Peptides against a protein of PDB entry 5EFW. Designs and how they scored, part 103

Target 1, 141 residues: chain A of PDB entry 5EFW
Amino acid sequence: TTLERIEKNFVITDPRLPDNPIIFASDSFLQLTEYSREEILGRNARFLQGPETDRATVRKIRDAIDNQTEVTVQLINYTKSGKKFWNLFHLQPMRDQKGDVQYFIGVQLDGTEHVRDAAEREGVMLIKKTAENIDEAAKEL

## One batch from the design tools (peptide; made by RFdiffusion4, then SolubleMPNN)

Design b1_p24_5_s3
Fold by OpenDDE base, seed 2:
Structure b1_p24_5_s3 (fold): chain B 141 residues (1-141), chain A 24 residues (1-24)
Amino acid sequence: as target 1 above (141 residues)
Amino acid sequence: MLSEYQKKLREERRKEEELARKLE
């Protein structure tokens, strides 16, 4: 679909289903993580986590989901083959016309290292803008 | 919105559950 072809790493999850599974993944996300779409859909995104993933950061993500808020963090994620990468990750709720959360949008910006200062600010700006674009695009479906 | 992906989700989850049962 057009949405899948957006050249950004993102997923859409459904918090109304058990364990907030991924219901949509971009082609870029699949390429980044080395998973097939079949391996991704229906699963919680925690499969990206591994030994060096900071648990406190994961908790921030979980808290944001539980509180239905947005969050931006950096954490270590792993590809299917076990390769580590730094994930500048932004999560935000997708709300319906009534304001109720229907989905979450997760956007990933991958890198070989933790980004700081101007690079981080730029990355955050980018992934937030991406999330907004996805929100708009998804609502048109 | 995203109905097709929800359908895919349900299908994949079903397959996963079936596989899990076989591995029990």
Scores: peptide ipSAE 0.021, ipTM 0.507, DockQ to the pose 0.028
Fold by OpenDDE base, seed 1:
Structure b1_p24_5_s3 (fold): chain B 141 residues (1-141), chain A 24 residues (1-24)
Amino acid sequence: as target 1 above (141 residues)
Amino acid sequence: MLSEYQKKLREERRKEEELARKLE
């Protein structure tokens, strides 16, 4: 679909389904993570976590979902082949016309190292803007 | 937003995971 072809790393999840599974993934996300669409649809995104993934950071993500709020964090993720990468991750709810949460949008910016200061600020602005663009595009489909 | 194929795939994967949990 047109949404899948957006040249950004993102997923859409459904918190109304058991374990908040991924229901949509961009082609770029599949390329980054080295998984096929069939391997990830219907699953929780925790398969990207591994030994060096910080549990406290994961809890922040879980809390944001439970509280239906947005969050931005950096965490170690792993590709299917086991390659580590730093994930600057932004999550935000997608709401319907009534204001009820329908989905979550997750945007990933990958890097070889943890980013700070100006680089982090720029990355955060980018992924947040990306999430807003995806929200607008997805509501049209 | 989602194709019928994607919806079906999602449902199948959820069922598979549920079954896997029951087998643990």
Scores: peptide ipSAE 0.019, ipTM 0.500, DockQ to the pose 0.025
Fold by OpenDDE base, seed 4:
Structure b1_p24_5_s3 (fold): chain B 141 residues (1-141), chain A 24 residues (1-24)
Amino acid sequence: as target 1 above (141 residues)
Amino acid sequence: MLSEYQKKLREERRKEEELARKLE
């Protein structure tokens, strides 16, 4: 099974390149966001943000990248056609055998509302599991 | 009756289980 055909919404980014661009995107992610692979690769994922995206939440993501840590947040994102969706988003570093960060894995669970309480906890647990499985699947990158 | 989000989570769990099996 090819990595891009995994039926989950995710991207892999390269923080060692200028502006931490997307170097890999799943087919599901492309379907969700309505972009082609060519439109996505080489770009920073900020193109998903828009007028109603909370800037403080975006800063949490940026801080996690700078500090090479994981983070889980919910934020409003936009498709290419301008459709809003809530993104339960998890980001974590992909490390080599020495523990050095090589990439970041970003997992997106889309919805029509900001989820809370038990529902949120279930979603968070799931996307974290996804990230770990993607880390395993992407070892050859 | 399950909410739309609960239905989504159920489907996403199914997909995750399939992914896990492929990685075994």
Scores: peptide ipSAE 0.674, ipTM 0.928, DockQ to the pose 0.022
Fold by OpenDDE base, seed 3:
Structure b1_p24_5_s3 (fold): chain B 141 residues (1-141), chain A 24 residues (1-24)
Amino acid sequence: as target 1 above (141 residues)
Amino acid sequence: MLSEYQKKLREERRKEEELARKLE
């Protein structure tokens, strides 16, 4: 669909299904992670985690989902081939007209290093903007 | 002499603007 072809790295997950599986992924995300769409749909996004992924950071993500809040973190993720990358990651809920959470949007800005200070703030601002635009684009879900 | 990250941000901002335009 048109949504899949948006040139941003993002997924949409369904917390109403067991283990909050990915129900949508952009083509760019597939390219980044080296997975096919068939390989990731229906799975929890934790397959991107690996040995050097900080568990405390992962817990922050889990807590945000459980509390139905947004979160922004940086963590190490792995491609299918095992290549490590730094993921500036933003997660936020998609809410219906009543305010109830229907989905989560996850946006990934990949890099080769942990970004800090002003650079980090710029990246955070951008991925949050991306998430808002994806929210608008995905209203037809 | 932009850093690689700054170059990436510039490109990502361009893509974001295009996305926003398509959503108008």
Scores: peptide ipSAE 0.675, ipTM 0.930, DockQ to the pose 0.023

Design b1_p24_5_s4
Fold by OpenDDE base, seed 5:
Structure b1_p24_5_s4 (fold): chain B 141 residues (1-141), chain A 24 residues (1-24)
Amino acid sequence: as target 1 above (141 residues)
Amino acid sequence: MLSEYQLELREEKKKKEEELKKKL
């Protein structure tokens, strides 16, 4: 689909299904993580976590989902082959016209190092704008 | 073998994906 071809790393999850599984993943996300679409769809995104993933940061993500809020964090994630990368991650709810949460949008900016200062601010602006674009596209239909 | 629940879950996921793809 056109959405899958967006040249950004993102997923859409369904919190109304058991364990908030991924229901959509961009081609870029598949390339980043080294998984096939079949390996990812229907799974919770925790498969990206590994030994050096900060548990407190993961809890922030879980809390945001439970509270139906947005969150922006940086955490270590792992590809299928076990390669580590820094993930500047933004998550936000996608709401219907009544304000009820239908989905979550997760956007990933990958890097070899933890980003700070101007680089972090720029990355945050980018991933938030990407999430808004996805949200807008979803609401137009 | 997948349980009936696992099959239903997969069907629901596919349905939601298709609905979302049509919506986007």
Scores: peptide ipSAE 0.021, ipTM 0.532, DockQ to the pose 0.041
Fold by OpenDDE base, seed 3:
Structure b1_p24_5_s4 (fold): chain B 141 residues (1-141), chain A 24 residues (1-24)
Amino acid sequence: as target 1 above (141 residues)
Amino acid sequence: MLSEYQLELREEKKKKEEELKKKL
């Protein structure tokens, strides 16, 4: 699909279904995480978490979903092969014309290190802009 | 067990998801 070809790491999830499963993933996301599309569609994104993933940060993500708000965090994620990476992650709701939440957009910026200061600010701006672009693209479908 | 209404609601949600997957 056109949306899959966006050269950014992102997923779309459906909070209206049990366990907020991934319903869409970009090709870049599949490459980053080393999963096939068939392996991740219909699953909750928690498969990216592992031993060093901070549980408090995960709770912030869960709270944002439950409260239908956006959140930006950094957390350790794992590829299918078990490789660790720092994920600068942004999540925001996709709303319909009535303002009701239909989906969530999750954007991942991967790195070998935790980012701080200027690098973090730049990354945050990038992933937020990406999320907005995805939101607009999805609404045009 | 789920009521018929609850089952229909789940089926409608699944159909909408499938339609979205095709469009995206």
Scores: peptide ipSAE 0.014, ipTM 0.439, DockQ to the pose 0.044; fails the geometry check
Fold by OpenDDE base, seed 1:
Structure b1_p24_5_s4 (fold): chain B 141 residues (1-141), chain A 24 residues (1-24)
Amino acid sequence: as target 1 above (141 residues)
Amino acid sequence: MLSEYQLELREEKKKKEEELKKKL
């Protein structure tokens, strides 16, 4: 419950389960996407994609998961009601004490517009720091 | 309506979520 109350948009996924499903979602993420927790848990996050989502960008995310690496991208996502938003998205693996990947952390910074330059750099720093905080919380709590 | 596979997947995910919550 403490993890869910972190006031950031994020999910935790389990790559050891079929199709790397979401196993945890923050309250903020549910509010952003307009889905209930029940609708989200057990699903791959691809349900956020739609007609204007760049497939090449999605492939970068998939490659990062397959290679067990981090990635930061911007892509168009859709809420349950079909509203478009720009998602500045950061994904990174969460590793155990042996260095093996246990989970992935996905952090979303939403916006009405594609961000560039200083705003993008600031957003990237924010979502990366958020991911690190979640990683630490998941290991320590 | 969820398939049996989807239900099983949700149960596994919920179990993992609970495990993670115990650690947090």
Scores: peptide ipSAE 0.023, ipTM 0.569, DockQ to the pose 0.039; fails the geometry check
Fold by OpenDDE base, seed 2:
Structure b1_p24_5_s4 (fold): chain B 141 residues (1-141), chain A 24 residues (1-24)
Amino acid sequence: as target 1 above (141 residues)
Amino acid sequence: MLSEYQLELREEKKKKEEELKKKL
Protein backbone atom coordinates (compact mmCIF):
# COMPACT_ATOMS: atom_id res chain seq x y z
CA THR B 1 0.00 0.00 0.00
CA THR B 2 0.99 3.64 -0.24
CA LEU B 3 1.34 3.75 3.53
CA GLU B 4 3.63 0.73 3.51
CA ARG B 5 5.91 2.46 1.03
CA ILE B 6 6.45 5.59 3.10
CA GLU B 7 10.20 5.84 3.42
CA LYS B 8 10.14 6.20 7.19
CA ASN B 9 10.40 3.76 10.07
CA PHE B 10 6.98 3.50 11.64
CA VAL B 11 4.34 1.19 13.02
CA ILE B 12 0.68 1.51 13.83
CA THR B 13 -0.62 -0.32 16.89
CA ASP B 14 -4.10 -1.07 18.17
CA PRO B 15 -4.52 -0.33 21.88
CA ARG B 16 -8.06 -1.70 21.74
CA LEU B 17 -6.62 -5.18 21.27
CA PRO B 18 -4.85 -7.13 24.00
CA ASP B 19 -1.28 -5.93 24.59
CA ASN B 20 -1.46 -3.13 21.98
CA PRO B 21 -0.07 -5.16 19.09
CA ILE B 22 1.38 -3.90 15.83
CA ILE B 23 -1.20 -3.86 13.05
CA PHE B 24 0.90 -2.08 10.43
CA ALA B 25 4.60 -1.69 9.75
CA SER B 26 6.41 0.27 7.07
CA ASP B 27 8.86 -1.42 4.73
CA SER B 28 11.62 0.68 6.24
CA PHE B 29 10.77 -0.57 9.71
CA LEU B 30 11.00 -4.15 8.53
CA GLN B 31 14.36 -3.47 6.95
CA LEU B 32 15.63 -1.73 10.06
CA THR B 33 14.56 -4.45 12.45
CA GLU B 34 15.30 -7.38 10.12
CA TYR B 35 11.87 -8.92 10.67
CA SER B 36 9.30 -9.96 8.13
CA ARG B 37 5.86 -8.45 8.21
CA GLU B 38 4.43 -11.80 9.19
CA GLU B 39 6.78 -12.04 12.16
CA ILE B 40 5.75 -8.73 13.71
CA LEU B 41 2.07 -8.25 12.94
CA GLY B 42 0.00 -9.11 15.96
CA ARG B 43 2.88 -8.63 18.38
CA ASN B 44 3.67 -5.97 20.91
CA ALA B 45 6.74 -3.99 19.89
CA ARG B 46 8.61 -5.09 23.03
CA PHE B 47 10.40 -7.73 20.97
CA LEU B 48 12.77 -4.91 20.02
CA GLN B 49 13.92 -4.63 23.62
CA GLY B 50 16.91 -6.40 25.08
CA PRO B 51 19.42 -6.50 27.92
CA GLU B 52 20.60 -2.92 27.58
CA THR B 53 17.18 -1.39 27.03
CA ASP B 54 16.52 1.03 29.87
CA ARG B 55 13.49 -0.13 31.81
CA ALA B 56 12.65 3.34 33.06
CA THR B 57 12.40 4.53 29.48
CA VAL B 58 10.17 1.59 28.63
CA ARG B 59 7.95 2.56 31.55
CA LYS B 60 7.60 6.05 30.08
CA ILE B 61 6.32 4.50 26.87
CA ARG B 62 3.91 2.29 28.78
CA ASP B 63 2.66 5.23 30.81
CA ALA B 64 2.04 7.25 27.66
CA ILE B 65 -0.03 4.42 26.21
CA ASP B 66 -2.00 4.00 29.41
CA ASN B 67 -2.61 7.73 29.67
CA GLN B 68 -3.30 8.05 25.95
CA THR B 69 -0.62 10.69 25.49
CA GLU B 70 2.39 11.19 23.26
CA VAL B 71 5.98 10.52 24.29
CA THR B 72 9.42 10.96 22.79
CA VAL B 73 12.36 8.96 24.12
CA GLN B 74 15.64 7.36 23.12
CA LEU B 75 16.24 3.72 23.92
CA ILE B 76 18.38 0.79 22.91
CA ASN B 77 16.62 -1.61 20.57
CA TYR B 78 17.76 -4.81 18.92
CA THR B 79 17.33 -6.20 15.44
CA LYS B 80 16.36 -9.80 14.80
CA SER B 81 20.04 -10.69 14.48
CA GLY B 82 20.77 -9.04 17.82
CA LYS B 83 22.36 -5.83 16.57
CA LYS B 84 21.92 -2.90 18.91
CA PHE B 85 20.79 0.50 17.76
CA TRP B 86 19.70 3.70 19.41
CA ASN B 87 16.07 4.36 18.69
CA LEU B 88 14.85 7.94 18.85
CA PHE B 89 11.24 6.98 19.27
CA HIS B 90 8.06 9.03 19.10
CA LEU B 91 4.65 7.66 19.99
CA GLN B 92 1.33 9.46 19.68
CA PRO B 93 -2.33 8.48 19.69
CA MET B 94 -4.47 8.55 16.58
CA ARG B 95 -7.92 9.76 17.56
CA ASP B 96 -11.26 9.53 15.83
CA GLN B 97 -13.64 12.43 15.25
CA LYS B 98 -15.07 11.93 18.73
CA GLY B 99 -11.61 12.22 20.25
CA ASP B 100 -11.33 8.57 21.21
CA VAL B 101 -8.03 6.79 20.69
CA GLN B 102 -8.19 4.34 17.83
CA TYR B 103 -4.53 3.60 17.23
CA PHE B 104 -1.02 4.60 18.18
CA ILE B 105 1.58 5.75 15.71
CA GLY B 106 5.16 4.86 16.55
CA VAL B 107 8.01 6.44 14.59
CA GLN B 108 11.62 5.32 14.90
CA LEU B 109 14.80 7.15 14.00
CA ASP B 110 17.71 4.75 14.22
CA GLY B 111 21.32 5.54 14.96
CA THR B 112 24.56 4.00 16.09
CA GLU B 113 24.75 6.33 19.05
CA HIS B 114 22.61 8.36 21.37
CA VAL B 115 21.95 11.78 19.86
CA ARG B 116 21.95 15.06 21.77
CA ASP B 117 21.57 18.77 21.30
CA ALA B 118 20.92 19.98 17.77
CA ALA B 119 20.93 16.49 16.30
CA GLU B 120 18.35 15.34 18.82
CA ARG B 121 16.15 18.38 18.23
CA GLU B 122 16.29 17.84 14.50
CA GLY B 123 15.48 14.17 14.90
CA VAL B 124 12.55 14.92 17.19
CA MET B 125 11.15 17.40 14.71
CA LEU B 126 11.48 14.86 11.94
CA ILE B 127 9.79 11.98 13.74
CA LYS B 128 6.98 14.19 15.04
CA LYS B 129 6.34 15.57 11.59
CA THR B 130 6.34 12.04 10.23
CA ALA B 131 3.81 10.97 12.84
CA GLU B 132 1.52 13.85 11.91
CA ASN B 133 1.78 12.99 8.25
CA ILE B 134 0.86 9.39 9.00
CA ASP B 135 -2.05 10.53 11.14
CA GLU B 136 -3.39 12.74 8.38
CA ALA B 137 -2.92 10.08 5.74
CA ALA B 138 -4.69 7.47 7.81
CA LYS B 139 -7.66 9.73 8.59
CA GLU B 140 -8.24 11.25 5.19
CA LEU B 141 -8.17 8.10 3.18
CA MET A 1 6.13 -22.06 17.59
CA LEU A 2 3.32 -19.58 18.06
CA SER A 3 0.88 -20.06 20.87
CA GLU A 4 -2.77 -20.30 20.01
CA TYR A 5 -3.22 -16.87 21.54
CA GLN A 6 -0.53 -15.40 19.33
CA LEU A 7 -2.15 -16.90 16.27
CA GLU A 8 -5.53 -15.43 17.18
CA LEU A 9 -3.94 -12.09 17.86
CA ARG A 10 -2.23 -12.10 14.48
CA GLU A 11 -5.48 -12.86 12.73
CA GLU A 12 -7.21 -10.00 14.51
CA LYS A 13 -4.36 -7.71 13.62
CA LYS A 14 -4.44 -8.68 9.98
CA LYS A 15 -8.13 -7.87 9.92
CA LYS A 16 -7.51 -4.49 11.50
CA GLU A 17 -4.67 -3.82 9.09
CA GLU A 18 -6.93 -4.60 6.16
CA GLU A 19 -9.58 -2.27 7.50
CA LEU A 20 -7.01 0.45 7.91
CA LYS A 21 -5.64 -0.14 4.42
CA LYS A 22 -9.11 0.31 2.97
CA LYS A 23 -9.11 3.79 4.42
CA LEU A 24 -5.80 4.61 2.86
Scores: peptide ipSAE 0.025, ipTM 0.589, DockQ to the pose 0.038; fails the geometry check

Design b1_p24_6_s1 (from b1_p24_6, 13 letters changed)
Fold by OpenDDE base, seed 5:
Structure b1_p24_6_s1 (fold): chain B 141 residues (1-141), chain A 24 residues (1-24)
Amino acid sequence: as target 1 above (141 residues)
Amino acid sequence: YPSDEELAAKRAEIEKRYQELLAK
């Protein structure tokens, strides 16, 4: 399928279901986070957060979901084994033909350190473009 | 708060939508 051809870290969540659970996860995302697909589907993505995850950044994500807007942030996430990684994260709503939000697309770029300047700009460009590709691929849902 | 039945229904809906995504 078109979605399966996107070899990036991403999830699709459904805000129309209780607690905005993940309904799709790419293979790369599973590899990054060390979870199986069965462990991921049906869960809110907050399980990636941990002690060193900045709560103000998490609030920005929550506010974007509540306001049905896009957001791009960097935050500490944790794998299943407890390994920390910096996540350059982009989230945006997927809207139907009427303009109503159907899903959210979350794209993750992992790294060992917080990125700045040109590296950050390039990463942001990549994850935003990836989100647009996913939106296009899943538009018929 | 959610009952086991409510969770099962939620899972079923998620699975349905997931399969629809995979089919495209």
Scores: peptide ipSAE 0.071, ipTM 0.604, DockQ to the pose 0.089
Fold by OpenDDE base, seed 3:
Structure b1_p24_6_s1 (fold): chain B 141 residues (1-141), chain A 24 residues (1-24)
Amino acid sequence: as target 1 above (141 residues)
Amino acid sequence: YPSDEELAAKRAEIEKRYQELLAK
């Protein structure tokens, strides 16, 4: 579909279901992580974490979910085959007209290295803009 | 900016995937 073919790495999750499962994943996300859609739908995104994933960073993500806020972090993630990559990750809630959280949008920018300075700023702006575009498309559901 | 039709299609796809998940 058109939504799946958007050339950005992103997922949509449902915090109103047990364990905040993924309910949508882009084709790019599947290609990045080496999973099929059937393998990830209905699962919490924690399957991307591994031995070198910083636990404090993971806690920041969990806190954002619990507090229904946005967060931007960089963390080590793993593909299905075990390949490590640096994930510049942005997460934000999708709210209805009353302000209640319906979903979360997660956007991933992958790289072989931790990005800093200007490159990081540019990446952050990109993934935040992507999240806003997705929110505009899905907010009224 | 996406067209109204594009936005509608995206919303429909999200809803479809959501329903598929709930059916499992």
Scores: peptide ipSAE 0.073, ipTM 0.589, DockQ to the pose 0.119
Fold by OpenDDE base, seed 2:
Structure b1_p24_6_s1 (fold): chain B 141 residues (1-141), chain A 24 residues (1-24)
Amino acid sequence: as target 1 above (141 residues)
Amino acid sequence: YPSDEELAAKRAEIEKRYQELLAK
């Protein structure tokens, strides 16, 4: 499908459903995480977390969801096969015309290392821009 | 910038996935 074929790692979740499950995943995201779409849809994205995932960082994500705000963090995630990667992750709410949160957009930039300085800034700009593009593409006419 | 047709298609995809989730 058109949205799924966007060549960026992203998911859309539905906070109005129990445990904020993934309702949409890009092909790139599936390739990155090594999961099928069937395995992912309907699940909370926490399955990407593992032993070395910083719980304090995870709490920042949870707080952003609860507060209906955006957040950008880097955290260790795991593929289906158990491969670790650093995930530069941006999450932001998708709001309807009334301003109410309908979904969350999560964008992932994978890497073999934790990035800082110029590389981090560039990555943040990229994933934020991607999130905005997805948001605009999903808006009502 | 996406066309209106492209935007409609993308929204339809989101709704499709949403409905699939609800059907579980």
Scores: peptide ipSAE 0.061, ipTM 0.588, DockQ to the pose 0.136
Fold by OpenDDE base, seed 1:
Structure b1_p24_6_s1 (fold): chain B 141 residues (1-141), chain A 24 residues (1-24)
Amino acid sequence: as target 1 above (141 residues)
Amino acid sequence: YPSDEELAAKRAEIEKRYQELLAK
């Protein structure tokens, strides 16, 4: 679909289903993570985590979901083949016209290292803008 | 993590929801 072909790394999850599973993934996300769509749909995104993933950072993500708020963090994630990458990750709720949370949008910016300073600020602006674009596109569905 | 059976059930539910979203 047009939404899946957006050349950004993102997923959409459904918090109204048990364990907030992925219901939508972009082609770029699949390429980044080395998973097929069939392997990830219906799963919680925690499969990207591994030994060096900071558990405190993961808790921040969980808290944001539980509180229905946005969050931006950097954490180590792993591809299917076990390659590590730094994920600059932004999560925000998608709300309906009544203001109720329908979904979450997760946007990933991958890198070989933890980004700092100007590079981090630029990355954050990019992934937040991407999330807003996805929100608009998804509401057309 | 959920069992394979639980994952299968969730996948089926998600697939239905996914198709509904695409059909809009």
Scores: peptide ipSAE 0.039, ipTM 0.579, DockQ to the pose 0.084; fails the geometry check

Design b1_p24_6_s2 (from b1_p24_6, 16 letters changed)
Fold by OpenDDE base, seed 3:
Formats: structure tokens, sequence, C-alpha cells
Structure b1_p24_6_s2 (fold): chain B 141 residues (1-141), chain A 24 residues (1-24)
């Protein structure tokens, strides 16, 4: 189902390492993007961008990272084979007990079309909830 | 979902690889 796909489709990055690399990728993320885990770990997620990826949207993501805030956007991404998909993307920081950022959680909802209105709001709620679940699970162990 | 321990293990491996590459 859509919910099951969302719950498994995410990455975690480490802004304390050079160029904020991916340190964890879910199996669903690998399947979606057509990359192996070895090809992704240690790399910045910008490899998903391509010719039709909106630069202004990418800047919003960069600003969120720099300011250590959350952001939700929708942008064109590309698989390894060059297939385009719309990525409803949510990014939020994972903070320690002192409030310092340790990681970023990135959750993706893929689709063939840009979604709007009620469908977009529903998708946003789902990916935000998924991010919170990941954050809670990581902090409990 | 990954635990905090798993994430730390992953980042440590990546950091070590970076250091090795930079030292070569």
Amino acid sequence: as target 1 above (141 residues)
Amino acid sequence: YPSAEELEKNRAKIEEEYKKIQAE
C-alpha cells in the first residue's frame, strides 16, 4: 500500500561529516532510485537531481540544512537509469538531548505527477509522520 | 528503523573511509 511504501522510503544524513553524506538508506529507497547501498552510502543526496530539477526548490532544501530547520517540497528526481519521478520530500533535523543537530531525516513519497490540494496535504502529513516515527525509534535505542 | 547505535556505526565507517582516502 501507499502507507507501507512511505514508511520504508527514507534516508538519514550526517551534517557533521563532509558534504552531509547519506549514512543510512532504506531498502525501499534503494529500490526506488535503482542504486545499491554501496553506491549511496557516504554520498550527498544531490545525485538524485537532474536537468528538470527546479533550482529554487533545491535552494530551499539547502537553506533548511544551513539553518537546521525542517522543510517540505516537491521536486523532480531521477533514478540511476534516468527515469524521472516527482518526489514529495520532507526533511527535518534529528537533535540530541541538548538540542544539537546530529542527523537529518529525509522521507520521500514518489509519484508520476505533481500532486496538489487534498492529495498533497495528505502526502505531507504521511511523510511528516514517518519522519517523526524514525526520530523516535532512533532516540529510544 | 535504524537505532542510534546502528547510525553511529555507519557514520564511523564512513568517516574512517574518508580518512583513509585523504591519507592516500
Scores: peptide ipSAE 0.605, ipTM 0.914, DockQ to the pose 0.214
Fold by OpenDDE base, seed 1:
Structure b1_p24_6_s2 (fold): chain B 141 residues (1-141), chain A 24 residues (1-24)
Amino acid sequence: as target 1 above (141 residues)
Amino acid sequence: YPSAEELEKNRAKIEEEYKKIQAE
């Protein structure tokens, strides 16, 4: 589909459903993580976590969801084959015209190493811009 | 856990809105 073909790594989750499952995943996200769409839809995104994923960072993500706020972090994620990558991750709520949270938008920027300084700033700007573009396209739900 | 029907319904709504925006 058109939305799925956006050449960015992103998912949309539904916090109104049990365990905030992924309801939409881009083709790029599937390619990055090495999962099929069938393996992704209906699941909580925690399947990307593994032994070296920092638990304190995961808690920041969970807190943002619970408090319905945005968050930007870097954490180690794992592909289906077990390959580690650094995920510069941005999450933000998508709200309706009444201000109620409808969905969450998650955008991922992958890398072989933890990004810092100018590279980090550039990455953050990119993933936040991507999230806003998705929000504008879907806010009328 | 959510049903496949519930997930598809929400996904379809998102896709429809995105297509409308891109067609402009």
Scores: peptide ipSAE 0.048, ipTM 0.614, DockQ to the pose 0.082
Fold by OpenDDE base, seed 4:
Structure b1_p24_6_s2 (fold): chain B 141 residues (1-141), chain A 24 residues (1-24)
Amino acid sequence: as target 1 above (141 residues)
Amino acid sequence: YPSAEELEKNRAKIEEEYKKIQAE
């Protein structure tokens, strides 16, 4: 199902390390982006960006990281082979018991088309739910 | 989904690699 696909398509990054590198990538993420785990871990996720990636949207992501807030955007990403896909992307901080940010959770819903209205709302709800599931699992809640 | 332990393990590996690279 769509939910199952979303639940398996994500990365976790560590803002406490230089350049906020990916410290975990799901198998589905690797399959989507056509990278191996070795090629992904330790790198900033910006390698997914390309010529048609909207820079203003990227700035929204950066601002969310800097401000330690969540953000949901839709942007063009590229696979290793250069294939474009629309990424309905949700990012949110993972906080410890003290409230300090330890990680960021990035969930991707891939598509061949930009989605709007009801489809977008549904996608947003799903990727947000996935992020919460990841957060709860990582915190053993 | 990854556990806290798994995330910490991955983090530690990446951090160690970073330190090694910086030392070279």
Scores: peptide ipSAE 0.595, ipTM 0.909, DockQ to the pose 0.239
Fold by OpenDDE base, seed 5:
Structure b1_p24_6_s2 (fold): chain B 141 residues (1-141), chain A 24 residues (1-24)
Amino acid sequence: as target 1 above (141 residues)
Amino acid sequence: YPSAEELEKNRAKIEEEYKKIQAE
């Protein structure tokens, strides 16, 4: 779809389905994670986590989903081949006109290191803006 | 967990829902 061809790393998940599975994944996300679309669709995004993924950070993500709020964190993720990368991750709910949550948008900025200060602020602004653009694009379908 | 068919139905639902929202 046009949505999936947006040149950013992102997924859309459906909290109305069991275990909040991925229902859309961008081409860039597939390239980043080294998975095919068939391998990812229908799965919870937790398959990207591994031994060095900070569990407290994962809990923040889970809490945001449960509370239907946005969150921005950095965590270690793993590609299909087992390669580690730092993921500056932003998640926010996609709401309908009534304000009800229909989906979640997850945007990933990958890196070889944990970023701080100006670099982190810049990355956060980018992924948040990307999430808003995806939200608009999805509503234009 | 949803099947591939269920996911496709959900995709269609997304498109339908947001088209309706824009039409209102």
Scores: peptide ipSAE 0.066, ipTM 0.643, DockQ to the pose 0.049

Design b1_p24_6_s3 (from b1_p24_6, 12 letters changed)
Fold by OpenDDE base, seed 2:
Structure b1_p24_6_s3 (fold): chain B 141 residues (1-141), chain A 24 residues (1-24)
Amino acid sequence: as target 1 above (141 residues)
Amino acid sequence: SASDEELEENRKKIEEEYEELRKK
């Protein structure tokens, strides 16, 4: 689909279902994480976490979901084969016409390094803009 | 955590929603 073909790493999750599972994943996300779509759909995105994933950062993500707010963090994630990558991650709610949270949009910018300063700001701007584009595209579906 | 049956049920629900999303 058009949404799947967006050349950005992103997922859409459904907080209205138990454990906020992924209901949509872009082709790029699948390539990044080395999972098939079938392996990912229906699962909470925590499968990307591993031994070196900072728990405090994960808690920030959890808090954002619980509070239905957006968050931007960097955390270590793992591919299916166990490769580590730094994930500059942005999460934001997708709201329906009534203003209720319908889904969450998660956008991932992968990298081998933890980015700071100008590089981080640029990355954040990119993933936030991507999230907005996805929000608009998804609402048209 | 969740049983295999619960996971399967959840997966089916997600797939249904996924398909609905794709069809829009």
Scores: peptide ipSAE 0.074, ipTM 0.631, DockQ to the pose 0.085; fails the geometry check
Fold by OpenDDE base, seed 5:
Structure b1_p24_6_s3 (fold): chain B 141 residues (1-141), chain A 24 residues (1-24)
Amino acid sequence: as target 1 above (141 residues)
Amino acid sequence: SASDEELEENRKKIEEEYEELRKK
């Protein structure tokens, strides 16, 4: 689909389904994480977490989902083969015309190192803008 | 963790939701 071909790492999840599973993943996301689409659709995105993933950061993500708010964090994630990467991650709700949450959009910026200062600000700006673009694209499908 | 049956059921629901999303 047009949405799948957006050259950014992102997923869409459905909090109205059991355990907020991934319902959509971009091709770039699959390449980054080394999973097939069949392997991840219907699953919660927590399979990306591993031993060095900071639990406090994960809690921030969970809290944002529970409270239906946006959040931006950096955390260690793992590919299918076990390769670690730093994930500058932005999550935000996708709302309907009534303002009710229908989905969540998750955007990932991968890196070999934790980013700070200007690099972090630039990355945050990018992934937030990407999330907005995805929100608009998804609503126009 | 979810059973294989539960996972399959979820996948079916996801497919339905995905199709609905594409039609909107």
Scores: peptide ipSAE 0.036, ipTM 0.595, DockQ to the pose 0.084; fails the geometry check
Fold by OpenDDE base, seed 1:
Structure b1_p24_6_s3 (fold): chain B 141 residues (1-141), chain A 24 residues (1-24)
Amino acid sequence: as target 1 above (141 residues)
Amino acid sequence: SASDEELEENRKKIEEEYEELRKK
């Protein structure tokens, strides 16, 4: 689909289902994480976490979901083969016409190191803009 | 973590919604 082929790393999750599972993933996300679409659909995105993933950062993500708010964090994630990467991650709710949360959009910017300063600001701007574009594209489906 | 049965049920529900999204 057009949405799947957007050249950005992102997923869409459904908070109305148990454990907020992934219902959509871009091709780029699959390539980054080294998983197949079959392996990830229906699962919570926590499979990307590992030993060095900061639990406090994970809690911030959970709190944002529970409070139906957006959040931007950096955390260590792992590919299927076990390769670590720094994930500049942005999450925001996708709302329906009534204003109710229907889905969440998660956008990932991968890197070999934690980004700081101007690089971080630019990355945040990029992933937020990407999320807005995905929101618009998904609503038009 | 979810049981295998719960995971399978969720996968089915998600697959249905996923397909609906793809059709749009």
Scores: peptide ipSAE 0.041, ipTM 0.589, DockQ to the pose 0.086; fails the geometry check
Fold by OpenDDE base, seed 3:
Structure b1_p24_6_s3 (fold): chain B 141 residues (1-141), chain A 24 residues (1-24)
Amino acid sequence: as target 1 above (141 residues)
Amino acid sequence: SASDEELEENRKKIEEEYEELRKK
């Protein structure tokens, strides 16, 4: 699929289905997380969380979903093999012209360290721009 | 600037693609 081959780490989720499952994942995301597409489609993305994932940060993500708003955070995630990585994560709703939420777009920038200052600002700009590009691409499908 | 009808059609296509991918 053309959408899957976008060379960025991202997922699309469906909040209208039980537990807001992943309905699309990019090839890059699968490579990052070490999962197959079959293993993650239909699942909530919380399987990436682990012992050192900050619960307060997770609550910010949950609140954004519940309130149908965007959020940008950094949190520890885990690959299938248990490797830790810092995830600069941006989430935003995909809305129709009436303003109704159809999907959520999640974009991930991976790193071995928590990013700060200029590096963080650059990363945030990148993942937000990526989310907008995905929003446009998905609406054209 | 898609119409409501176009958006609904796109949604259906996404859902159909999801089901095909899930069964793959």
Scores: peptide ipSAE 0.046, ipTM 0.581, DockQ to the pose 0.344

